Peptides against a protein of PDB entry 7SID. Designs and how they scored, part 150

Target 1, 151 residues: chain A of PDB entry 7SID
Amino acid sequence: LHMYLMLLKELPGEEYPLPMEDVLELLKPLSNVCSLYRRDQDVCKTILNHVLHVVKNLGQSNMDSENTRDAQGQFLTVIGAFWHLTKERKYIFSVRMALVNCLKTLLEADPYSKWAILNVMGKDFPVNEVFTQFLADNHHQVRMLAAESIN

## One batch from the design tools (peptide; made by RFdiffusion4, then SolubleMPNN)

Design b2_p30_2_s4 (from b2_p30_2, 11 letters changed)
Fold by OpenDDE base, seed 4:
Structure b2_p30_2_s4 (fold): chain B 151 residues (1-151), chain A 30 residues (1-30)
Amino acid sequence: as target 1 above (151 residues)
Amino acid sequence: MEKSKEFFKESKVPEGIELLEKEEEEEKKE
């Protein structure tokens, strides 16, 4: 886990996006890692903070290639799971804060939710719709973060 | 993708549940 998290953390910034093939390789274990540690609030927070780099890489891909769609799908599956568990009130505010930041980054990359759609239990939820729900989060810091992201 | 969803499924007892419960109580007071 530690090495994987370090790898995610060391990803290049927005100025130097990774090739999609590299992004795919990074995403392959992500779902399993998240699943394994889904009950650990601190680990989940850390993961969500680190995957921001992945979001940036996915959003900068102007190519609607199969690899891009695959990468987006894999990533959105994970985000969707976090969202689902958040709706089930399984995460403390700090994790939700990290998720909001992730969703914000997704919206920056895809403001019209062309690809940023969470599929949870067979239903599609555009990230913009999901994001607005955090404006009504029970925790004031989460609401404030969400509000700041929109304005 | 569907396989991943099955792995990352809901948990009834998350680690740090005491913090979550406390937060929920505080959230209700807001």
Scores: peptide ipSAE 0.016, ipTM 0.527, DockQ to the pose 0.101
Fold by OpenDDE base, seed 3:
Structure b2_p30_2_s4 (fold): chain B 151 residues (1-151), chain A 30 residues (1-30)
Amino acid sequence: as target 1 above (151 residues)
Amino acid sequence: MEKSKEFFKESKVPEGIELLEKEEEEEKKE
């Protein structure tokens, strides 16, 4: 876990987008790692904070390649899982804030949720619709963070 | 689009459960 998280942290920023092939390789173990540590709030927060770089890379990819779609799908599966567990009140506010940041970044890349759709338990949820639910979050900091994206 | 995996189904949250419970109590007071 530590090594994987370190790799995620060291991902280049927006100025240097990763090749899609590298993004895919990083995403492959992500779901398993998230699943294994889904009960650990700190690990989940850390993962969500680090995958922001992945979201930025996915959003900047103008290539409608199969690899891009695959990467998007793998990433959205993970985000959908975090969303699902959030709905079940399994995460504290700090994790929810990290998730909101991910969703915000997705909306910046795909404002109309053309591809940013969460599939949870066989149902599709556009990220824009999911995001608006955080405006009614029980924690004020989460609500504020969500509201900042609309202004 | 790949579906959410089954391993993210509802489960107990032993790690950090105390923090979660505290936050839930605070959220209910808000």
Scores: peptide ipSAE 0.020, ipTM 0.577, DockQ to the pose 0.101
Fold by OpenDDE base, seed 1:
Structure b2_p30_2_s4 (fold): chain B 151 residues (1-151), chain A 30 residues (1-30)
Amino acid sequence: as target 1 above (151 residues)
Amino acid sequence: MEKSKEFFKESKVPEGIELLEKEEEEEKKE
């Protein structure tokens, strides 16, 4: 886990995107790692904070490439799972804040949710609609973070 | 866009629920 997380945090930002092939290699174990540690609040928070770099890379890629669509799909699966478990009240505010940051970054790249669509339990949820729900989060810091993204 | 596969299954997280309850109680005191 620690070695994998180290790789994630070393990803460059939007200014210097990685080749999509490299992004795909990093995404391969991500869903399994997240699933394994889904009950660990601290690990989930750490994962979500580190994958912000992945979001930035995905937002700078060519949307028409097969590799881009594959990477987006793999990543959105993970985000969708965290969202689903959040709705089931499985995560404390610090994890939810990390998730909001991921969603915020997705909206910066795709404000109209053209590709940023979460599929949860066979149903599609545009990220912009998902994000709006955090404005009514029970924790004040989560609400504030969500509100900052609108202004 | 192709639909994403779900790798997460529903699971009970007792400790997480307890922490959420505590969190909500603390928010009411602020």
Scores: peptide ipSAE 0.104, ipTM 0.727, DockQ to the pose 0.053; fails the geometry check
Fold by OpenDDE base, seed 5:
Structure b2_p30_2_s4 (fold): chain B 151 residues (1-151), chain A 30 residues (1-30)
Amino acid sequence: as target 1 above (151 residues)
Amino acid sequence: MEKSKEFFKESKVPEGIELLEKEEEEEKKE
């Protein structure tokens, strides 16, 4: 876990986007790691904070290749899982804050949710619709973050 | 793929719910 978290932490930002092949390699263990530590609030928060770099890489891809679609799909599956567990009230506000930041970054990359669609239990949820639900979050900081992100 | 589905399962750990309840109560007091 720690090695993987360190790897995520050291991911380059927007200035140095990774090749899609490298993004795919990084995403391979992500779902398993998230699933394994889904009950650990601190680990989930850390993961969500670090995967912001992955979101940025996915959003900057202008390619309509199979690799891009595959990477997007793998990532959205993970975000969808966090969203699902959030709806079930399994995460504290700090984790929800980190999730909102991920969703914000997705919306910046895809404002109209053309590809940013969460598939949960066989149903599609556009990220823009998911994002607006955080405006009614029980914690004021989450509500504020969501509200400030709508520009 | 198969293990990723486990991530969607409901957590049986009550700590998250307890923490959420605490946060919600604190938020109401503000």
Scores: peptide ipSAE 0.017, ipTM 0.521, DockQ to the pose 0.176

Design b2_p30_3_s1 (from b2_p30_3, 14 letters changed)
Fold by OpenDDE base, seed 2:
Structure b2_p30_3_s1 (fold): chain B 151 residues (1-151), chain A 30 residues (1-30)
Amino acid sequence: as target 1 above (151 residues)
Amino acid sequence: SELEEELKRQEELILNPTEEELEEIRKQFS
């Protein structure tokens, strides 16, 4: 886990994007890691904070390529799962804040949710619609973060 | 598609993993 998290943390941002093939390799074990630690608030927060760089890389790629779709799919599946578990009240505010930051970054890369669509249990949820739900989060810091992220 | 099926598998792995699946994953990191 530690090694993987380190690799995830060191992923270059938008200024120095990685080849999509490298991004895919990094994403391959992500769902497994999330599965193992889905109940660990600290690990989930860490994962969410680190995958912010993935969004930046995805935004620089050709949206029509198979590899891009694959990477987007794998990434969005994880985000969708975290969102779903959030809806089930599985995560404390700090994890939700990290998720909001991920959604914010997604919206910056895809403001109209052309590709940033969460598919959860067979249903599509555009990120722009998902994001608005956090404006009404029970925790004031989450609401504030969501509000700040709009501008 | 194959991708869609894989993504569905990944989703289920996070949302509702079996103990067998979790054990298999643990082996990968041990």
Scores: peptide ipSAE 0.649, ipTM 0.938, DockQ to the pose 0.920
Fold by OpenDDE base, seed 3:
Structure b2_p30_3_s1 (fold): chain B 151 residues (1-151), chain A 30 residues (1-30)
Amino acid sequence: as target 1 above (151 residues)
Amino acid sequence: SELEEELKRQEELILNPTEEELEEIRKQFS
């Protein structure tokens, strides 16, 4: 786990986007890690903070290839799962704040949710619609972060 | 499609993993 998290942390930002093939390799174990540590708030927060780099890479990609769709799908599946568990009140505010930051970055890359759509249990949820729900979050810091992100 | 099935598998793994699946994942990281 530590080695994988370190790898995610060391990913370059939008200034140096990775090849999509490299992004796919990084995403392969992600669902396994999320599954194993889904009840660990600290690990989930760390994962969400680190995958911000992946979001930036996906957003900077101008390719409309199978690899791009694959990478986007795998990433959005994880985000969708985190959002679903959030709706089930499984995560504390710090994890939700990290999730909001991920959604913010997605909106910056795809303001109209053309590809940034969460599919949860067979139903589609555009990220822009998902994001607005955090404006009514029970925790004031989450509401404030969401409000600041849209302005 | 194959991709859709894989994504569904990944989602279910996160949302409702079995103890057997979790043990298999632990072995991969050991």
Scores: peptide ipSAE 0.647, ipTM 0.938, DockQ to the pose 0.939
Fold by OpenDDE base, seed 5:
Structure b2_p30_3_s1 (fold): chain B 151 residues (1-151), chain A 30 residues (1-30)
Amino acid sequence: as target 1 above (151 residues)
Amino acid sequence: SELEEELKRQEELILNPTEEELEEIRKQFS
């Protein structure tokens, strides 16, 4: 587990986007890790902060390949799960802050939510619609971060 | 599709994992 988190931490050091095959390999254990630590606020925050760089890799790949769709799907599934748990009030503000940053990065890569769509419990939620919900977050810092991201 | 089913499995693993699944995951990282 710690080794995997370490690998995630090293992603920020990459000067260039990783090949999609490498991204897929990195994403493979992600859902397992998220599942195991879904109640650990610190670990969830750490995961969300580090997967920001995965978003950048996904957004820069303008390829309509199977691997791209696979990687996007796996990543969005995790983000969707975190968002769902957020709606269930499972996460403190610091975790929600990290989630907003992920959503912000997704919107930067896909402003019109052409591919950045969260599928949660069989229903599709475009990231732009999901993002607006954080403008009404109970914590002022989350609201501020969301508002600043629009500008 | 196969991908859609896998993604659904991953979602369920995060949202509502069984104790057996969690134990299996722990074994993978230990």
Scores: peptide ipSAE 0.647, ipTM 0.938, DockQ to the pose 0.911
Fold by OpenDDE base, seed 1:
Structure b2_p30_3_s1 (fold): chain B 151 residues (1-151), chain A 30 residues (1-30)
Amino acid sequence: as target 1 above (151 residues)
Amino acid sequence: SELEEELKRQEELILNPTEEELEEIRKQFS
C-alpha cells in the first residue's frame, strides 16, 4: 500500500503531462486498495489526498480517446463509491474534507460536469450537484471548505 | 459495454465486497 501511495504522490512532480497509458496503470489497482481499506478512515483520507494529483492530470487532458474514457471511468467510480459511503455516514469529517478537495479539483477542470459525472448504483450524479450537498454537511469545517471552494 | 461492466464490478467491490474477494485482493499484495 505504502509503495503504491508513493507512486500516486509522484504525479505532481511531473513537469509534462503523463501519457494516459501510465495513468491507467496507476489507476488499475486503485479500486482494490479502496476495497481493502474502505473502513480505515486514515487510509481512505490518504488515498483521497494522493489521488488528487490524478484528478489534476485527468483534467488537463480533454482528449476523447478510449484510454481517456477508461481512466476517467475508473477514477470516477472510486470517487462515486467514496461519496456513496459518505452518504451512508461511513466517513468522518477529515475523509469528507479530502473528498471535497477532489470534487473541487474536478470542478475546476470541468465546471459544467461534462465528463465529471459520478455513476453510483446505476444512476448519474453530476459533480457540481454532488458538491453542493457538502454545503450542508454536519461538520462546520466541511461546510466551510465547500463554501470556499465555490469561489 | 465491457467498460461499463468492469466499472460496475469495481463499484461493487468497494461498496459490497465479499470476504472471498477481499482475500483475493490481499494475495496481490502478499
Scores: peptide ipSAE 0.647, ipTM 0.938, DockQ to the pose 0.939

Design b2_p30_3_s2 (from b2_p30_3, 16 letters changed)
Fold by OpenDDE base, seed 3:
Structure b2_p30_3_s2 (fold): chain B 151 residues (1-151), chain A 30 residues (1-30)
Amino acid sequence: as target 1 above (151 residues)
Amino acid sequence: DELEKELEKQYQLILNPTEEELKKIKEELS
């Protein structure tokens, strides 16, 4: 786990996006890691903070590539799971903060939710619609962070 | 759609993995 998280943290920034093939390789273990540690708040927060680099890479990639679609799908599945569990009150505010930051970054990359759509239990939820729900979060810091993204 | 099936599998794994699946994951990560 520690080695994997370190790799995610050290991903190049938006200015130097990775080849999509490399992004896919990094995403392959992600679902398993999230599943294994889904009840660990600190690990979940760390994962969400580190995958911000993945979002930036996905936003700069060729949208017509099959690999891009696969990577987006794998990533969005994980985000959708976190969002779903958040609605079930499984995560504390610090994890929700990290999730909001991830959603914010997705909106910056895809303002009209062309590809940033969460499919949960067979239903599609555009990220722009999902994001606005955090404006009514029970924790004031989560609400404030969400509001800053709109201004 | 094979991609959709795989995504659903991953989603279910994250939400509620079986004991057998968890064992396999741990073995793969070891």
Scores: peptide ipSAE 0.021, ipTM 0.481, DockQ to the pose 0.831
Fold by OpenDDE base, seed 1:
Structure b2_p30_3_s2 (fold): chain B 151 residues (1-151), chain A 30 residues (1-30)
Amino acid sequence: as target 1 above (151 residues)
Amino acid sequence: DELEKELEKQYQLILNPTEEELKKIKEELS
């Protein structure tokens, strides 16, 4: 786990995106790791913080590429799952803050949610609409972070 | 399509993994 998380945080930023094939290799075990540790708040927070680099790479990719679509889909599935469990009150505020940061980064890359769409329980939710829900979060720090991200 | 099916599988794995699936994951990580 620790080695995998370290690989995620070492991804280049937006200026030097990785080949999508490499991104796919990194995303391959992500769903399994998230599933295994879904009840560990600290691990979930760490995962969400480290996958921020993946978001940056996905935002700079060619939308017409099959590999890009696959990578985006795998990533959005994970984010959608975290969001869904957040709505079910399964995660503490620190995890929700990390999720908001991921959503913020997605909005920066895709402000109109052209590809940043969460499919949860068979229904599509554009990230720009999902993001506004955190403005009403029960925890003040989550609300503040969400508000700052809109400005 | 096939991609949508795979995404749904991954989603369900995160939300409701079976004991067998968790066992496989642990074995792969070890």
Scores: peptide ipSAE 0.020, ipTM 0.474, DockQ to the pose 0.896
Fold by OpenDDE base, seed 4:
Structure b2_p30_3_s2 (fold): chain B 151 residues (1-151), chain A 30 residues (1-30)
Amino acid sequence: as target 1 above (151 residues)
Amino acid sequence: DELEKELEKQYQLILNPTEEELKKIKEELS
């Protein structure tokens, strides 16, 4: 876990995006890691904070690439799961704040949710729509973060 | 398609993994 998180943390940002093939390799264990530590708030927060780099890489990639679609799908599945569990009040505010930051970054990369669409339980949820839900979060800091993110 | 099916599988794994699946994951990560 530590090594994996370190790799995520050290990913180049949007300034120097990784090849999509490398992004895919990094995403492969992500779902398993998230699943294993889904109840560990600190790990979840750390994961969400570190995958910001992945979002940046995904946003800078060619959307027409098969690898890009695959990477986006894998990533969005994880984000969708976090969002879903957030709605079920499974995560503390600090995790939700990290999730909001991820969603914010997604919106910056894809303002119109062309690819940033969460498919949860067979239903599509554009990230721009999902993001606005955090404006009504129960925790004031989450609401504040969401609000300042769209201003 | 196959990708969508795999994504759904991963989604379900994250949300509600069985104890057996968790054990497998732990073994893979060890």
Scores: peptide ipSAE 0.022, ipTM 0.491, DockQ to the pose 0.933
Fold by OpenDDE base, seed 2:
Structure b2_p30_3_s2 (fold): chain B 151 residues (1-151), chain A 30 residues (1-30)
Amino acid sequence: as target 1 above (151 residues)
Amino acid sequence: DELEKELEKQYQLILNPTEEELKKIKEELS
């Protein structure tokens, strides 16, 4: 876990995007890691904070590439799972804040949710609509972060 | 399509993995 998180943390940002093939390799274990540690709030928070770098890379890629679609899909699956569990009140506020940051970054990359769509339980949820829900979060800091992020 | 099917499997694994699946994951990560 530690080594994986370290690699995830060191992903280049928007200025120097990685080849999509490399992004895919880094994302490949992600679902397994999330599954294994889904009940660990601290690990979940850390994962969400580190995958911010992935979003930046995804936004700079060719949308017509199969690898891009694959990477986006894998990433969105994870985000969708976290969002779903958040709605079920499975995560504390710090995890929710990390999720909001991910959603914020997604909106920056895809303001109109052309590809940033969460498919949860067979239903599609555009990230812009999902993000709005956090404006009504029970925790003050989550609401504030969401409000600051809509710019 | 095949990709969507795979993503759905991953999604379900994250949300509600079986003990057997978790064991397999742990072994693969070790």
Scores: peptide ipSAE 0.022, ipTM 0.483, DockQ to the pose 0.940

Design b2_p30_3_s3 (from b2_p30_3, 14 letters changed)
Fold by OpenDDE base, seed 1:
Structure b2_p30_3_s3 (fold): chain B 151 residues (1-151), chain A 30 residues (1-30)
Amino acid sequence: as target 1 above (151 residues)
Amino acid sequence: SELEERLKREEELILNPTEEELEKIKKELE
Protein backbone atom coordinates (compact mmCIF):
# COMPACT_ATOMS: atom_id res chain seq x y z
CA LEU B 1 0.00 0.00 0.00
CA HIS B 2 1.43 3.32 -1.08
CA MET B 3 1.98 5.94 1.59
CA TYR B 4 -0.19 8.43 -0.25
CA LEU B 5 -3.20 6.14 -0.09
CA MET B 6 -2.68 5.88 3.63
CA LEU B 7 -2.71 9.64 3.91
CA LEU B 8 -5.95 9.81 1.95
CA LYS B 9 -7.54 7.38 4.39
CA GLU B 10 -6.81 9.81 7.20
CA LEU B 11 -8.83 12.58 5.59
CA PRO B 12 -12.19 11.43 7.02
CA GLY B 13 -10.73 11.95 10.48
CA GLU B 14 -10.28 15.65 9.94
CA GLU B 15 -12.87 17.74 11.75
CA TYR B 16 -11.55 21.17 10.80
CA PRO B 17 -10.86 22.70 7.40
CA LEU B 18 -7.28 22.37 6.25
CA PRO B 19 -5.20 25.37 5.23
CA MET B 20 -5.09 25.76 1.48
CA GLU B 21 -1.36 25.12 1.53
CA ASP B 22 -1.98 21.72 3.06
CA VAL B 23 -4.69 20.99 0.52
CA LEU B 24 -2.26 21.73 -2.29
CA GLU B 25 0.28 19.33 -0.84
CA LEU B 26 -2.33 16.59 -0.67
CA LEU B 27 -3.50 17.23 -4.22
CA LYS B 28 -0.02 17.31 -5.73
CA PRO B 29 0.36 13.55 -6.23
CA LEU B 30 -3.34 12.86 -6.76
CA SER B 31 -3.31 12.88 -10.56
CA ASN B 32 -0.35 10.49 -10.56
CA VAL B 33 -2.14 8.08 -8.26
CA CYS B 34 -5.32 8.27 -10.30
CA SER B 35 -3.37 7.57 -13.46
CA LEU B 36 -1.65 4.56 -11.95
CA TYR B 37 -4.85 3.03 -10.58
CA ARG B 38 -7.27 4.18 -13.29
CA ARG B 39 -8.20 0.58 -14.10
CA ASP B 40 -8.62 -0.54 -10.49
CA GLN B 41 -12.27 -0.08 -9.60
CA ASP B 42 -11.81 -0.56 -5.88
CA VAL B 43 -8.91 1.86 -5.61
CA CYS B 44 -10.73 4.48 -7.67
CA LYS B 45 -13.77 4.17 -5.41
CA THR B 46 -11.56 4.53 -2.35
CA ILE B 47 -9.85 7.60 -3.75
CA LEU B 48 -13.15 9.27 -4.55
CA ASN B 49 -14.54 8.49 -1.11
CA HIS B 50 -11.52 9.93 0.66
CA VAL B 51 -11.22 13.10 -1.39
CA LEU B 52 -14.66 14.15 -0.15
CA HIS B 53 -12.86 15.94 2.65
CA VAL B 54 -10.87 17.89 0.09
CA VAL B 55 -14.08 18.81 -1.71
CA LYS B 56 -15.48 20.24 1.51
CA ASN B 57 -12.34 22.26 2.12
CA LEU B 58 -12.40 23.70 -1.38
CA GLY B 59 -16.09 24.46 -1.16
CA GLN B 60 -15.81 26.32 2.11
CA SER B 61 -13.09 28.59 0.78
CA ASN B 62 -14.29 31.97 -0.40
CA MET B 63 -10.81 33.21 -1.11
CA ASP B 64 -9.74 34.14 -4.60
CA SER B 65 -6.04 33.46 -4.36
CA GLU B 66 -3.57 31.74 -6.61
CA ASN B 67 -3.42 28.79 -4.23
CA THR B 68 -7.19 28.45 -4.23
CA ARG B 69 -7.37 28.50 -8.02
CA ASP B 70 -4.53 26.00 -8.20
CA ALA B 71 -6.14 23.61 -5.73
CA GLN B 72 -9.55 23.88 -7.35
CA GLY B 73 -8.02 23.32 -10.76
CA GLN B 74 -6.10 20.23 -9.73
CA PHE B 75 -9.10 18.71 -8.02
CA LEU B 76 -11.55 19.48 -10.83
CA THR B 77 -9.13 18.02 -13.36
CA VAL B 78 -9.21 14.70 -11.54
CA ILE B 79 -12.98 14.74 -11.18
CA GLY B 80 -13.34 15.65 -14.83
CA ALA B 81 -11.12 12.77 -15.85
CA PHE B 82 -13.13 10.31 -13.76
CA TRP B 83 -16.33 11.65 -15.28
CA HIS B 84 -14.93 11.30 -18.78
CA LEU B 85 -13.88 7.71 -18.13
CA THR B 86 -17.35 7.11 -16.71
CA LYS B 87 -18.85 8.33 -19.98
CA GLU B 88 -16.62 5.80 -21.71
CA ARG B 89 -18.15 3.12 -19.45
CA LYS B 90 -14.88 2.35 -17.70
CA TYR B 91 -16.26 2.30 -14.16
CA ILE B 92 -18.77 0.11 -12.36
CA PHE B 93 -21.71 1.50 -10.42
CA SER B 94 -19.89 1.68 -7.08
CA VAL B 95 -17.29 4.02 -8.53
CA ARG B 96 -19.99 6.11 -10.17
CA MET B 97 -21.80 6.39 -6.85
CA ALA B 98 -18.64 7.67 -5.23
CA LEU B 99 -18.29 10.19 -8.04
CA VAL B 100 -21.89 11.32 -7.56
CA ASN B 101 -21.14 11.95 -3.90
CA CYS B 102 -18.23 14.16 -4.88
CA LEU B 103 -20.40 16.07 -7.32
CA LYS B 104 -23.11 16.39 -4.69
CA THR B 105 -20.67 17.98 -2.27
CA LEU B 106 -19.53 20.38 -4.97
CA LEU B 107 -23.10 21.38 -5.74
CA GLU B 108 -23.79 22.03 -2.08
CA ALA B 109 -20.86 24.42 -1.99
CA ASP B 110 -21.43 25.89 -5.46
CA PRO B 111 -25.05 25.36 -6.55
CA TYR B 112 -24.69 27.52 -9.64
CA SER B 113 -21.33 26.09 -10.72
CA LYS B 114 -19.50 29.39 -10.57
CA TRP B 115 -16.18 27.66 -10.02
CA ALA B 116 -17.22 24.01 -10.07
CA ILE B 117 -16.74 23.53 -13.79
CA LEU B 118 -15.17 20.43 -15.30
CA ASN B 119 -12.84 21.03 -18.20
CA VAL B 120 -12.50 17.86 -20.24
CA MET B 121 -10.69 17.71 -23.55
CA GLY B 122 -10.76 21.48 -23.78
CA LYS B 123 -14.49 21.84 -23.19
CA ASP B 124 -16.22 23.17 -20.06
CA PHE B 125 -18.98 21.27 -18.31
CA PRO B 126 -20.71 22.86 -15.31
CA VAL B 127 -21.07 20.36 -12.47
CA ASN B 128 -24.81 20.94 -12.23
CA GLU B 129 -25.22 19.82 -15.83
CA VAL B 130 -22.86 16.89 -15.32
CA PHE B 131 -24.76 15.83 -12.22
CA THR B 132 -28.07 15.78 -14.09
CA GLN B 133 -26.73 13.07 -16.39
CA PHE B 134 -26.53 10.62 -13.50
CA LEU B 135 -30.31 10.78 -13.18
CA ALA B 136 -30.32 8.64 -16.31
CA ASP B 137 -27.58 6.25 -15.19
CA ASN B 138 -28.01 2.61 -16.20
CA HIS B 139 -27.78 1.43 -12.60
CA HIS B 140 -30.81 2.02 -10.37
CA GLN B 141 -28.77 2.78 -7.25
CA VAL B 142 -26.85 5.50 -9.05
CA ARG B 143 -30.07 7.06 -10.32
CA MET B 144 -31.53 6.88 -6.85
CA LEU B 145 -28.51 8.52 -5.25
CA ALA B 146 -28.52 11.28 -7.83
CA ALA B 147 -32.24 11.90 -7.35
CA GLU B 148 -31.89 12.08 -3.58
CA SER B 149 -29.01 14.51 -3.89
CA ILE B 150 -31.10 17.09 -5.73
CA ASN B 151 -33.17 17.73 -2.61
CA SER A 1 -1.41 30.13 -18.64
CA GLU A 2 1.13 28.01 -16.81
CA LEU A 3 -1.57 26.62 -14.54
CA GLU A 4 -3.77 25.67 -17.47
CA GLU A 5 -0.88 23.87 -19.12
CA ARG A 6 -0.14 21.89 -15.97
CA LEU A 7 -3.78 20.93 -15.61
CA LYS A 8 -3.87 19.82 -19.23
CA ARG A 9 -0.86 17.59 -18.63
CA GLU A 10 -2.50 16.11 -15.55
CA GLU A 11 -5.66 15.36 -17.50
CA GLU A 12 -3.71 13.64 -20.25
CA LEU A 13 -1.81 11.64 -17.66
CA ILE A 14 -5.06 10.19 -16.34
CA LEU A 15 -6.85 9.72 -19.65
CA ASN A 16 -3.98 8.51 -21.83
CA PRO A 17 -0.93 7.62 -19.78
CA THR A 18 2.11 6.09 -21.45
CA GLU A 19 3.94 3.12 -20.02
CA GLU A 20 6.97 5.29 -19.47
CA GLU A 21 4.95 7.79 -17.45
CA LEU A 22 3.39 5.03 -15.38
CA GLU A 23 6.79 3.58 -14.63
CA LYS A 24 8.02 6.95 -13.43
CA ILE A 25 5.00 7.28 -11.17
CA LYS A 26 5.61 3.85 -9.67
CA LYS A 27 9.15 4.81 -8.77
CA GLU A 28 8.03 8.06 -7.19
CA LEU A 29 5.41 6.35 -5.04
CA GLU A 30 7.69 3.57 -3.81
Scores: peptide ipSAE 0.634, ipTM 0.934, DockQ to the pose 0.889
Fold by OpenDDE base, seed 4:
Structure b2_p30_3_s3 (fold): chain B 151 residues (1-151), chain A 30 residues (1-30)
Amino acid sequence: as target 1 above (151 residues)
Amino acid sequence: SELEERLKREEELILNPTEEELEKIKKELE
């Protein structure tokens, strides 16, 4: 886990996006890691903080290739799962904070949710729509973060 | 599509993993 998290952390930023093929390789274990540590708040927070780099890479890619769709799909699946579990009150505020940051980054890359759409249990939820829900989060810091992201 | 089905499996793995699946993941990450 530690090694994997380090790899995620060391991803190049928005200025230096990785080839989509490399992104796919990094995303491949992600769902497994999330599954295994889904109840570990600290690990989930760390994952969400680190995948911000992935968001940047995905956002910078304006390609409509199969690899892009695959990478976006894998990433959005994880985000969607975290969001769903959040709605089920499985995550503390610090994890939700990290999730909001991910969603914020997605919105910056895709303001109109052209590709940033969470599909959870067969239903589509545009990230911009999902993001607004955090404006009503039970924790004030989450609400504040969400509000700051919009304004 | 194949991709969609794979993504659905990944989603289910996160949302409702079985003990068997979790054990499998542990072994793979070792």
Scores: peptide ipSAE 0.636, ipTM 0.935, DockQ to the pose 0.928
Fold by OpenDDE base, seed 5:
Structure b2_p30_3_s3 (fold): chain B 151 residues (1-151), chain A 30 residues (1-30)
Amino acid sequence: as target 1 above (151 residues)
Amino acid sequence: SELEERLKREEELILNPTEEELEKIKKELE
């Protein structure tokens, strides 16, 4: 786990995007890691903080390629799962804040949710719609973070 | 599609993993 998280942490930012092939390789273990540590709040928070760099890489890629669709799908599946578990009240506020930051970054790259759509249990949820729900979060810091991200 | 099927499997793995699947993942990450 620590080795994998280190690799995610060392991902270059938006200024130096990785080839999509490299992004795919980094995403391959992600669902497994999320599955194994889905109940660990600290690990989930760390994962969400590190995948922000992945979002930045995806935002600068050609969205029409097969590899891009694959990478987007893998990433959005993880985000969708975290969101679903959030709705089931499985995550504390600090994890939800990290999730909001991910959604914020997605909205910056895709403000109209053309590709940023969460598919959870066979139903589609545009990220802008999902993001709006955090404006009514039970924790004041989450609401504030969501509100600050709109403008 | 094949991609959609893989993504569905990944989703299920996160949301409702079996103990057997989790043990397999542990071995793979070692």
Scores: peptide ipSAE 0.634, ipTM 0.935, DockQ to the pose 0.894
Fold by OpenDDE base, seed 3:
Structure b2_p30_3_s3 (fold): chain B 151 residues (1-151), chain A 30 residues (1-30)
Amino acid sequence: as target 1 above (151 residues)
Amino acid sequence: SELEERLKREEELILNPTEEELEKIKKELE
């Protein structure tokens, strides 16, 4: 776990996008890690904070290839799962704040949710619609972060 | 499609993993 998290942390930002092949390699173990540590709030927060770099890479990609769709799908599956578990009240505010930051970055890359669509249990949820729900979050800091992200 | 099925399996792994699956993952991460 620590080695994987370190790898995610060391990913370059928006200025240096990774090849999609490299992104795919990074995403391969992600669902496994999320599954194993889904009840660990600190690990989940750390994962969400680190995958921000992945979001930036996916958003900067101008390729419409199978690899791009694969990478986007893998990433959105994880985000969708975190959102679903959030709806089930499984995560504390700090994890939800990290999730909001991920959604914010997705909206910056895809303001109209052309590809940024969460599919959870067979149903589609555009990220722009998902994001607005955090404006009514039970925790004031989450609401504030969501509001600041819109303006 | 194959991709959709794989993504569905990944989602299920996060939302409702079996003990056997978790043990397998733990072993692979060692």
Scores: peptide ipSAE 0.635, ipTM 0.935, DockQ to the pose 0.900

